# Peptides against a protein of PDB entry 3HUF, part 32

Target 1, 320 residues: chain A of PDB entry 3HUF
Amino acid sequence: MWIIEAEGDILKGKSRILFPGTYIVGRNVSDDSSHIQVISKSISKRHARFTILTPSEKDYFTGGPCEFEVKDLDTKFGTKVNEKVVGQNGDSYKEKDLKIQLGKCPFTINAYWRSMCIQFDNPEMLSQWASNLNLLGIPTGLRDSDATTHFVMNRQAGSSITVGTMYAFLKKTVIIDDSYLQYLSTVKESVIEDASLMPDALECFKNIIKNNDQFPSSPEDCINSLEGFSCAMLNTSSESHHLLELLGLRISTFMSLGDIDKELISKTDFVVLNNAVYDSEKISFPEGIFCLTIEQLWKIIIERNSRELISKEIERLKYA

## One batch from the design tools (peptide; made by RFdiffusion4, then SolubleMPNN)

Design b1_p11_3_s2 (from b1_p11_3, 3 letters changed)
Fold by OpenDDE base, seed 2:
Structure b1_p11_3_s2 (fold): chain B 320 residues (1-320), chain A 11 residues (1-11)
Amino acid sequence: as target 1 above (320 residues)
Amino acid sequence: MEELDKEAEEL
């Protein structure tokens, strides 16, 4: 989201969120959803127009700002952005920091981009929330992104957290729920969007982790916890592969259970399968290898003695 | 200073 602040009390000492939309900026406007009052004798009654665009799909992957357009409203002394005079037709900016000078005002409006990018695990929830979040200037998507700051966990997803949620946790993404999205939606109903009114996502995350026994105390307890072990997995999910890498596992991939030969077994401590393959093909598993699901592995990983638990299970099947 | 204040009242 864009936040504006200013020196010399020209914004009344307040930080304001600018959502996607159009704002008239000047001395003789009243603060509302479409106007920004600036208190200085050196600025015009109606001085500039700010237009903030909705986030693009590219902004979801890059964590880039919503495009910020500035137009001077034919003022005597013009408008400058980052010491450059704004052109007659207006100019568009993708920089994360903008110093906006209105006429001869000795104080600047400082606009800065607060990065927020929300990944969804569930496509139905994305379809429900994306429009509202985009209207807050928050990019949204389903795919993994290095720009992702927040991950939406579905509370109605059954008795186990998803692989996407497990991976988001290990990536140190702030996990949020539908309750946090509801609170974000109410912030836009305010006439003056003060930056201090934003809900604390980190408090929401701490509450989710504290109240759910399926999470470890920290990502650090699980990252590289299985260093030195080797697994094989069916080549079906990139997220599953990245999750196993964050556990410190050496990973081999196979295309079918028939590709699990004596050579692969000799190099592998256990095989990781999805639930569908595990349930359908359990009778056809190779002898002498430990097969488990990601959810079964996760239940071991969240335990303080995860290495000892896995070692005991591997030994039990080698001597059976 | 005073001239800048007058120009701003007329704008």
Scores: peptide ipSAE 0.038, ipTM 0.703, DockQ to the pose 0.241
Fold by OpenDDE base, seed 4:
Structure b1_p11_3_s2 (fold): chain B 320 residues (1-320), chain A 11 residues (1-11)
Amino acid sequence: as target 1 above (320 residues)
Amino acid sequence: MEELDKEAEEL
């Protein structure tokens, strides 16, 4: 989201969130959803227009800002952004940091992009929330992205957490739920006067982890917890591969269970399978190798003695 | 001297 702040009390000493939309900026406007009051004698009554666009699909993958348009409203001393005079027709900016100079005001408005990019694990929830979140200037999507800051967990009662949720947790993404999204949707007017009134996603995350026994206490308890072990994985999802890498595993990939030869077995401690392959091929597993699902692996990883548990299962099948 | 912008003088 875009946040503005300024020196010299010209924004009344407060930070403000700017959502997608158009704002008239000047000395003689009242703060509302379409106006930004700036307190200086050197600023015109109506000095500039700020226009923030909704996020693009590209912004979801890059974590880039919503496009910020600045137009001078035919003022005597003009408007500058990053020391450059704004053109008469206005200019558009994609920089994450904008120093906006209104006329000869000795204080700048500092606009900065606070990255908030929400990944959804469920397409139905994305379809429900994307429009509202985009109107907050929040990029949204389903696919894994290095720009992702938040991950929406689907709360299905009695379901195991998904691989996407497991990976989001280990990559230190803030896991949130529908209750947080609902709260975000209600704050749009209240944050005009005070950007600190944004709901705390970290408090939501702490509550999710505390109330769900499928999570370890921290990502750090699991990251590299299986260092020194080796696995083989069926070439499936990128998220599954990245999850196993974050556990500190050496990973070999294969295309079918028939590709699991004596050489692969000799260098591999266990095989990770998806649920469908595990259930269908359980009767045809190679002898002398431990096969498990990623969900079964996760249940071991969340235990305090995960390395001992994995070692016992490997030994049990190697000497049977 | 804060040079008032053109619209600042019309108060």
Scores: peptide ipSAE 0.038, ipTM 0.736, DockQ to the pose 0.197
Fold by OpenDDE base, seed 3:
Structure b1_p11_3_s2 (fold): chain B 320 residues (1-320), chain A 11 residues (1-11)
Amino acid sequence: as target 1 above (320 residues)
Amino acid sequence: MEELDKEAEEL
């Protein structure tokens, strides 16, 4: 989200969130959803127009800011952004930091981009929330992204956490739920004048982790916990691969269970399968190899003795 | 000071 602040009390000491939309900026406007009052004798009654665009799909992958357009409203002394005069038709900015000078005002409006990018595990939830979140200037998507700051898990009572949730956790993404999204929808007006009123997603995250025994105490407890082991996996998802990499596993990929030959078995401690393949193919598993699901692996890696547990299961099946 | 006040009235 874009946040603005300014020196010299020209914004009355307030930090303001700018959601996607259009704002008239000037001395003689009242602060509301479409106006920003700036208190200076050097600023025109109506000085500039700010327009924040909704997030692009590219912004979800890059963590880039919503496009920030600045137009001078035909003022005597113009408007500058990052020491450059704004063009007559306005200019658009994708920099994360903007120093906006209105006329001869000795104080600048500082706009900075606070990154918030929400990944969804569930396409139905994305469909429900994407429009509203985009109107908050929050990029949203389903695919993993290095720009992802938050991950929405489903509150399914009694279900195992998904691979996406496991990976998001190990990646140190803030796990959130629908309750946080609901809360975000209510604060849009309250955060106009005070950006500090933005809900703390870390509180939501802490509550999720505390109330769900399927999470380890920290990502660090699991990262590289299986260093020195080797696995094979079906080439089904990038998230599953990245999850296993974060565990410190050496990974071999295969396209079918028939590709699991004696050579692959000789260098592989266990085979990781998705639930569908595990359930359908459990009768046809290669002899002498330990096969498990990612969810079964997760149950082992969250244990304090994960390495010992894995070693015991490997040994059990080599001698069976 | 007066010039800034006149500029402020014209702005």
Scores: peptide ipSAE 0.041, ipTM 0.695, DockQ to the pose 0.253
Fold by OpenDDE base, seed 1:
Structure b1_p11_3_s2 (fold): chain B 320 residues (1-320), chain A 11 residues (1-11)
Amino acid sequence: as target 1 above (320 residues)
Amino acid sequence: MEELDKEAEEL
């Protein structure tokens, strides 16, 4: 989200979030959802127009800012952004830091981009929330992205956590739920006066972990916990592969169970399958190989003695 | 300073 601050108390010592929308900036406007009052004698009554665009799809993958348009409102002394005069028709900015100088005012408005990018675990929740979150200047999507700061866990009552949720946790992404999204929707008016009134997602995350026994105490308890083990994985998802890498596993990939040859078996401690393949192929598993699902693996990894547990299961199947 | 203030009151 865009946050503005200013020197010399020209914004009354307050920080403000700028959501997507249009703002008239000047000395003789009242602070509201479409106006920013700036207290300086060197600033015109109506000095500039700021326009924040909604996030692009690219912004979801890059963590880039919503486009920031600045137009001078035909003022005597103009407007500058990053020491450059704003053009007559206005200019658009994608820099994460903007120093906005209104006329001859010695104090600048400092606009900075606070990255917030929300990944969803399912398309239904994305479809429900994307429009509202985009109107907050929050990029949203389904695919894994290095720019993601938050991950929306799907709460199906009594279901195991998804691979996406497991991976988001190990990546140290802040896991949130629908309650946090609801809360974000309510703060839109209150954060006009104080950007610090944004809800703390880390508090929501701590509450999720505390109330769900499917999470370890920290990502660090699981990261590299299986170092030295080798697995073979059916090429199912990039997230599954990255999850297994974060566990410290050496990973071999295969396209079908028929591709599991004696060489692969000799180098592999266990085979990771998706639920559909695991359930359909239970009868056709190669002899002497430990096959498990990612969800079964996760249940082992969250235990304090995960290495001992997995070693025992590998041994049980070598002697069966 | 004061002259800049008068010019900005007219803006």
Scores: peptide ipSAE 0.038, ipTM 0.714, DockQ to the pose 0.239

Design b1_p11_3_s3 (from b1_p11_3, 4 letters changed)
Fold by OpenDDE base, seed 5:
Structure b1_p11_3_s3 (fold): chain B 320 residues (1-320), chain A 11 residues (1-11)
Amino acid sequence: as target 1 above (320 residues)
Amino acid sequence: DEELEKESEEL
C-alpha cells in the first residue's frame, strides 16, 4: 500500500494510506477518500492530483508498487517528484519512494510503498476477496511468490492444513484467515486520517497458530529437521518440492511409481506421494520402502522427536 | 517573507 507522510506538520503530523483512487491535493480541500489537505501557505488551494492504480498481476510477483500518477493542477510553481518537475500531462511512477514537492513548499510529502501481497490457498476465497483487496492496493494471487507477505489459510474446521499452508508457514509468511480480511475491509475509512490504524496481521497469525495443533511452535522447529534423510517424490507439485527442501531433505524425483527401481530404493529413506496417488496406488507400492503423504509427513515433523519417528518407520519397513 | 504572504492571498 502507498503511505504518505510529511515533515513540517503539512500533513498534520499524520501518516495516511493512499488506496487505489484519485486524490485532489491542496491547501483548501478537506481530508476524505478523494482529497488530501496539505497545510502550507506555499501550496495552491488545489495543487496536484494523485492517482493510485490498482495492483497489476506483475506487482503480486515482484512486490512492486501500485502505479502512482501525479499531475500538477496548473499551479504557479508546479509540482516535483524526486526533484524532477512533473510534466504538464502528469507523470507516472513505479519507484517505491517518492518525494513530492508541491510548489515552493519547503517540506516534501514522502510517499513510500509498504509491500503487502496476499496469497490465497483456495481459488474460491481468492475470487471472493481479490476485488476488495485490490481496491486496498493489495496484490493477490494463488501461486507462490517471493513477494508474498501474507497467506490466507482455508479455515475448514476439522481438515488437515494444506501443503500451501505448510509451505507458507515454513517460509515465515504471515498466515491470516477470513476474520483478518473482514477486519481489513472495515478500516478503510479510519486509516484515511491515521495509517497506524491498519490492523496488525501478526496478532491474527499468533491466534491461528496458538489455536491450531497442526502448527509447530515456530518454523525453525521444522526447518532442516530432516537433514541427512533422503526422499523420493512424485514430480507433481513445486510447493511440495520446496517444502521438502526446507525440511533439509535430499530429494529425488520420479514420474511414476514404476520408475522406482532398486537403485532408487537403495538411496531413498522414504517416498512422498500426493493423496490421490497414495490412495489409488497403495496396493502397488514397492516392497521395502516407506511411502507416505505430505500430510502424514507433516504430522511427523511437527513432533519434537520427528527424526526418531522417521527413523523408526524407515527401520520398520526395511526389516519387514 | 513578504513574498510568501502575497502568494498566500493569490494562491
Scores: peptide ipSAE 0.026, ipTM 0.698, DockQ to the pose 0.242
Fold by OpenDDE base, seed 4:
Structure b1_p11_3_s3 (fold): chain B 320 residues (1-320), chain A 11 residues (1-11)
Amino acid sequence: as target 1 above (320 residues)
Amino acid sequence: DEELEKESEEL
């Protein structure tokens, strides 16, 4: 989201969130959803127009800002952004940091992009929330993205957490739920006066972890916890591969269980399968190798003695 | 200072 602040009390010492929309900026406007009052004798009554666009699909993958348009309102001394005079027709900016100078005002408005990019695990939840979140200037999507800051877990009562949720957790993404999204949707009016009134996603995340036994206490408890082990990965997603890498595993990728010869078995501690392959091929597993699903592996890695548990299962099948 | 005050009244 865009946040503005300024020196010299020209914004009354307050930080403000700017949502997608149009704002008239000047000395003689009242702060509301479409106006930004700036207190300086060097600023026109109506000085500039800020227009913030809704996020693009590209912004979801890049974590880039919503486009910020600045137009001078035919002022005597003009408007500058990053020391450059704004053109007569206005200019558009994609930089994460904007220093906006209004006329001869010695103090700048500093606009900065606080990255908030929300991945959804469930397409139905994305369909429900995307429009409202985009109107807050929050990029949203389903696919994994390096720009993802928050992850909405699928809350099905009594279901195991998904691989997407596991991976989001190990990536140190802030996991959130529908309760946080609901609260986020209600703050639009209150954050005009103070950007600090934005709900704390970390508190929501802590509450999710505390109340769900499927999460370890921290990502750090699991990251590289399986360093020194090797696995063969069969018919799994890219997220599954990245999850196994974050565990510190050496990974070999194969297309079929038939590709696992005696040489590979000698170098591989266990085989990771998706649920469908595990259930269909369990009668055809190679002798002398431990085969499991990612969900079964996850149940082991969240335990404090995960390395000992995995070692015992590997030994049990090598000598059977 | 005086020029800044005049510019403030015309703005």
Scores: peptide ipSAE 0.026, ipTM 0.699, DockQ to the pose 0.229
Fold by OpenDDE base, seed 2:
Structure b1_p11_3_s3 (fold): chain B 320 residues (1-320), chain A 11 residues (1-11)
Amino acid sequence: as target 1 above (320 residues)
Amino acid sequence: DEELEKESEEL
């Protein structure tokens, strides 16, 4: 989201969120959803127009800002952005920091980009929320992105957390829920979009972790917790592979259970399967190897003695 | 200062 603040109290000492939309900026406008009052004798009654675009698909992957357009409203002394005069037709900016000078005003409006990119695990929830979040200037998507700051957990009562949620947690992404999305939607209804009204996502995250026994106390409790162990995985999910890498596992991939030969067994402590393969082929598992699902592995790694638990399960099957 | 005030009234 874009946030503006200013020097010399020309914005009345307030920080304001600028959502996607158009704003008239000047001395003789009243603060509302489309106007920004600036208190200075050195600026025009109607001085500039700011236009913030909705996020692009590219912005979801890069964490880049919504495009910021500035147009001077034919003022005597013009408008500058980052010490450059705004062109006659207006200019567009993709920099994360903008110093906006209105005419001869000795104080600047400082616009800065607060990066927020929300990943969804569920396509139905993305379809429900994407439009509203984009109107807040928040990029949204399903695919993994290095720019992802927040991950939406679907609250299904009594369901295990998904592999996507497990991976988001280990990446130190702020996990949020539908309640937090609802609070974001409510903030958009404010006429004065004060940046201080933004809900704390870290508080929401702390509450999710505290109230759900499927999470460890921190990602650090699980990262590299299985260092030194080796697994084989059916090559079906990239997120599953990345999750196992964050556990510190050496990973071998295979295409079918028939590819699990004596060589693979000799270098592998256990086999990780998806639920569908685990349930359908349980009778056909190779002898002398421990097979489990990611959800079964997760239940072990959230325990403080995860290494000892895994070792005991491996030993139990070697002597059976 | 006075010229800036007049410019602010005429705009």
Scores: peptide ipSAE 0.026, ipTM 0.721, DockQ to the pose 0.183
Fold by OpenDDE base, seed 3:
Structure b1_p11_3_s3 (fold): chain B 320 residues (1-320), chain A 11 residues (1-11)
Amino acid sequence: as target 1 above (320 residues)
Amino acid sequence: DEELEKESEEL
């Protein structure tokens, strides 16, 4: 989201969020969803137009800001952004920090990009919320991204957490739920005057973790916890691969259970399977190797003695 | 300062 602040009380000492939309900026406008009052004698009644675009798909992967367009409204002294005069037709900016000078005003409007990029665990929740979040200037998607700051957990009562949720947790992404998104939708108007009224996602996250015993105490308890072990997995999920990497596992990939030869078995402590393959092919697992699901692995890694538990399961199958 | 007030009246 874009936030604006200014020196010299020209914004009345307030910070405000600029959601996607168009704003007339000037001395003689009233603060609302489409106007920004700037209090200075050096600023025209209607000085500039700011236009914030909705997030692009690229912005979800890059963590780039929503495009910020500035147009001068034919003022005598013009408008500058980052010391450069805005062109007659307006200019577009993708920098995360903009110093906007209106005419000869000695104080600048500082626009800065607050990184917020929300990954969803399920397509139904994304379909429900994406439009509203995009109208807040928040990029949204389903795929993993290095730009992801928040992850919407699917609240299925009585189900295990998903691989996406496990991975989001280990990546130190702030896990949120639908209740946070609902709350975020209610503050849209209040944050026009005070950007500090944005709800704290960390409080939501703390409540989720506190109320769900499927989370470890910290990501650090699980990161590299399985260092020195080797696994094999089906080359089907990038998130599963990245999750296993964060556990410190040496990973071998295979395309089918038939590719698990004696050589792979000799170098592998256990095989990680998705639930569908595990349930369908549990009768045809290679002899002498420990096969488990990611969810079964997760139940082990959240335990304080995870290394001992895994070692015992590996030994049981070598001697069975 | 007065010139900026005039320009704000003419715009």
Scores: peptide ipSAE 0.028, ipTM 0.737, DockQ to the pose 0.208

Design b1_p11_3_s4 (from b1_p11_3, 4 letters changed)
Fold by OpenDDE base, seed 2:
Structure b1_p11_3_s4 (fold): chain B 320 residues (1-320), chain A 11 residues (1-11)
Amino acid sequence: as target 1 above (320 residues)
Amino acid sequence: DEELEKEMEEL
């Protein structure tokens, strides 16, 4: 989201969120959803037009700002952005920090980008929320992104958290739910004059962890907790692979259970399977190998004694 | 200064 602040109380000491849309900026406008009043004798009654575009798909992957367009409204002294005069037809900016000077005003409007990118675990939830969130200037998507700041957990996704939720948690992404998205949608009007009224996603995240026994107290409790162990995994999910890497596991990949040869067995402590393969092929598991699902592994990894638990299961099958 | 203030009031 774009936030504006200003020096010399020309914005009345307030920080304002600028959502995607068009704003007339000047001395003789009233603050509303399309106007920004600036209090200075040095500023024209109608001085500039700001236009903020909705986020692009690229912005979801880069964490880049919504495009910020500035046009001078034919003022005597013009408008500058980052000390450069705005062109006659207006200019567009993708910098995260904009110093906007209106005419000869000695004080500047400072615009800065607050990075927020929301990943969804479920395509139906994305379809429901993407339009509203994009109108807040929030990039949204399904795919993993290094720019992702928040991850939407689906409360209706059965009795267990998904692999996507597990991975987002270990990546230290702020986990949020549909209740936070609903709240975020209602504050759009109230935050126009005070950007501090934005709901705290970290409070939502703390409440999710506290109220769900499937989360450890922190990602640090699980990161590298299985260092020194080795697993084999079906080459079916990139998220599952990255999750196992964050646990500190050495990973070997295979395409079918029939590809589990003596060499793979000799270097593997356990085999990780998806639920469909685990349920369908449990009768054909190789002898003497511990096979489990990601969800079964997660139930072990959230325990304080995860290393001792996994070691006991490996030993149990070596002596069976 | 006063002329600049008047020009600014008319802006």
Scores: peptide ipSAE 0.065, ipTM 0.798, DockQ to the pose 0.235
Fold by OpenDDE base, seed 3:
Structure b1_p11_3_s4 (fold): chain B 320 residues (1-320), chain A 11 residues (1-11)
Amino acid sequence: as target 1 above (320 residues)
Amino acid sequence: DEELEKEMEEL
């Protein structure tokens, strides 16, 4: 989200969130959802127009800012952004930090981008929330991205956490739920005066982790915990591959269980399968190899003795 | 300085 602050109390010492929309900036406007009052004798009554665009799909993958448009409203002394005069038709900015000078005002409006990109595990929840979150200037998507800061976990009481949730946790994303999204949707008006009133997702995350025994104490407890082991996985999901990489596993990929030959078995400690393949093919597993689901693997890796547990299961099946 | 301030107050 875009946040503005200013020097010399020209914004009354307040920070503001600029959600997607249009703002008239000037000395003689009243602060509201479409106006930003700036207090200086050097600023025109109506000085500039700021327009924040909704996030693009590219912004979700890059963590880039919503486009920030600045137009001077035909003022005597113009408007500058990052020491450059704004063009007559207005200019658009994708820099994360903007120093906006209104006329000859000695104090600048500082706009900075706070990165927030929300990944959804469930496409239904994305469909429900994406529009509202985009109107907050929050990029949203289903696919993993290096720019993702938050991950929406679906509240299914008593279900195993998904691979997406496991991976999000190990990537140190802030896991949130629908309750946080509900709360976030209500704060839009309250943060006009104080950007610090944005709900802390870290508190929501702490509560989720504390109340769910399927999470380890920290991502660090699991990262590289299986270093030195080798696995084979069915080439079904990128998230599963990245999850296994974060565990420190050497990964071989195969397209079908029929591709698991003696050579693959000789260099592989265990085979990781998705639930659908595991349940359908459990009778036809290759002899002499330990096969498990990602969810079964997760239950082992959250244990303090994960390496010993894995070693015992590997030994048990090599001698069976 | 004062003339510039007056011109700016009228803007």
Scores: peptide ipSAE 0.060, ipTM 0.797, DockQ to the pose 0.218
Fold by OpenDDE base, seed 4:
Structure b1_p11_3_s4 (fold): chain B 320 residues (1-320), chain A 11 residues (1-11)
Amino acid sequence: as target 1 above (320 residues)
Amino acid sequence: DEELEKEMEEL
């Protein structure tokens, strides 16, 4: 989201969130959803127009800001952004930091992009929330992205957490739920005067982790917890591969269980399968190798003695 | 500059 603050109390010492929309900026406007009051004798009654666009699909993958348009309202001393005079027709900016000088005001408005990019695990939840979140200037999507800051966990009662949720957790993405999204949707009016009134996603995340036994206490408890082990990965997602890498595993990828010869078995501690392959092929597993699903592996990893548990299971099947 | 302040009050 875009946040503005300013020096010299010209914004009354307050930080403000700018959602997608158009704002008239000036000395003689009242703060509301379309106006930004700036307290300086050096600023015109109506000085500039700020226009913030909704997020693009590209912004979801790059973590780039919503486009910020600045137009001077035919003022005597003009408007500058990053020491450059704004053109007569206005200019558009994609920089994460904007120093906006209104006329001869000795104090600048500092606009900065606070990265907030929400990945959804569930397409139905994305469809439900995307429009509202985009109107808050929050990029949204389903695909994994290095720009993601938050991940929406689907709360299906009695379901195991998904591979996407596991991976988001290990990536140190802030996991949130529908309750946080609901609260976030209500803040649009309250944050006009104080950007600090944004809901604490970290508190939501802590509450999710504390109240769900499917999560370890921290990502650090799991990251590299299986360092020194080797696995063969069969017919899993790219997210499953990245998840196994974050566990510190050496990974070999195979197309079928038939590709695992005696030499590979000698170098591989266990085989990781998706649920469908595990259920269909469990009668045809290679002798002397431990086969498990990502969800079964996750249940072991969240235990304090995960390395000992895996070692015991590997030993049990090598000597059977 | 008092003249500049006055011109700015009229803006």
Scores: peptide ipSAE 0.061, ipTM 0.799, DockQ to the pose 0.224
Fold by OpenDDE base, seed 5:
Structure b1_p11_3_s4 (fold): chain B 320 residues (1-320), chain A 11 residues (1-11)
Amino acid sequence: as target 1 above (320 residues)
Amino acid sequence: DEELEKEMEEL
């Protein structure tokens, strides 16, 4: 989201979030959802128009800011952004930091992009929330991105956490839920006067982890916890592959269970399967190899003695 | 007051 602050009390010592929309900026406007009052004798009654666009699909992958358009409203001394005069037709900015000078005001409005990019675990939750979050200037999507700051877990009561949730946790992405999204949807008007009223997602995350026994205490407890072990995985999901990499596993890929030959078995400690393959092909598992699902592996990984547990399971099946 | 208004009208 865009946040504006200013020196010299020209914003009344307040920080403000700018959501996607159009703002008239000037001395003789009242602060509301479409106006920003700036208190300086050097600023015109109506000085500039700020237009913040909704996030693009590209912004989800880059964590880039919503486009920030500035137009001078035909003022005597113009408007500058990053020491450059704004053109007569207005200019658009994609920089994360904007120093906005209104006329000859010695104090600048500092606009900065606070990165927030929300990944959803499922398309249904994305469909429910994307429009509202985009209107907050928050990029949203389903696919993994290095720009993702937050991950919305699907709360199905009594279900295991998804591979996406496991991976988001190990990536140190802030896991959030529908309660946090609901709270975000309500703050839009309250943050006009004080940007500090934005909720801390870390508190929501801490509460999720504390109240769910499917999470370890820390990602660090799981990262590289299986270093030195090797696995084979069906070449079906990138998230599963990345999850296993974060566990410190050496990964071999195969296309079918028929590709699991004696050579692969000799180099592999266990085979990781998706639930569908695991359930359908239990009877056709190769002899002398431990096959498990990612969810079964996760249940081992969250234990304090994960290495000892996995070693025992490997030994049990190598000598069976 | 009036001088401030005039400087403010010229902006």
Scores: peptide ipSAE 0.059, ipTM 0.781, DockQ to the pose 0.284

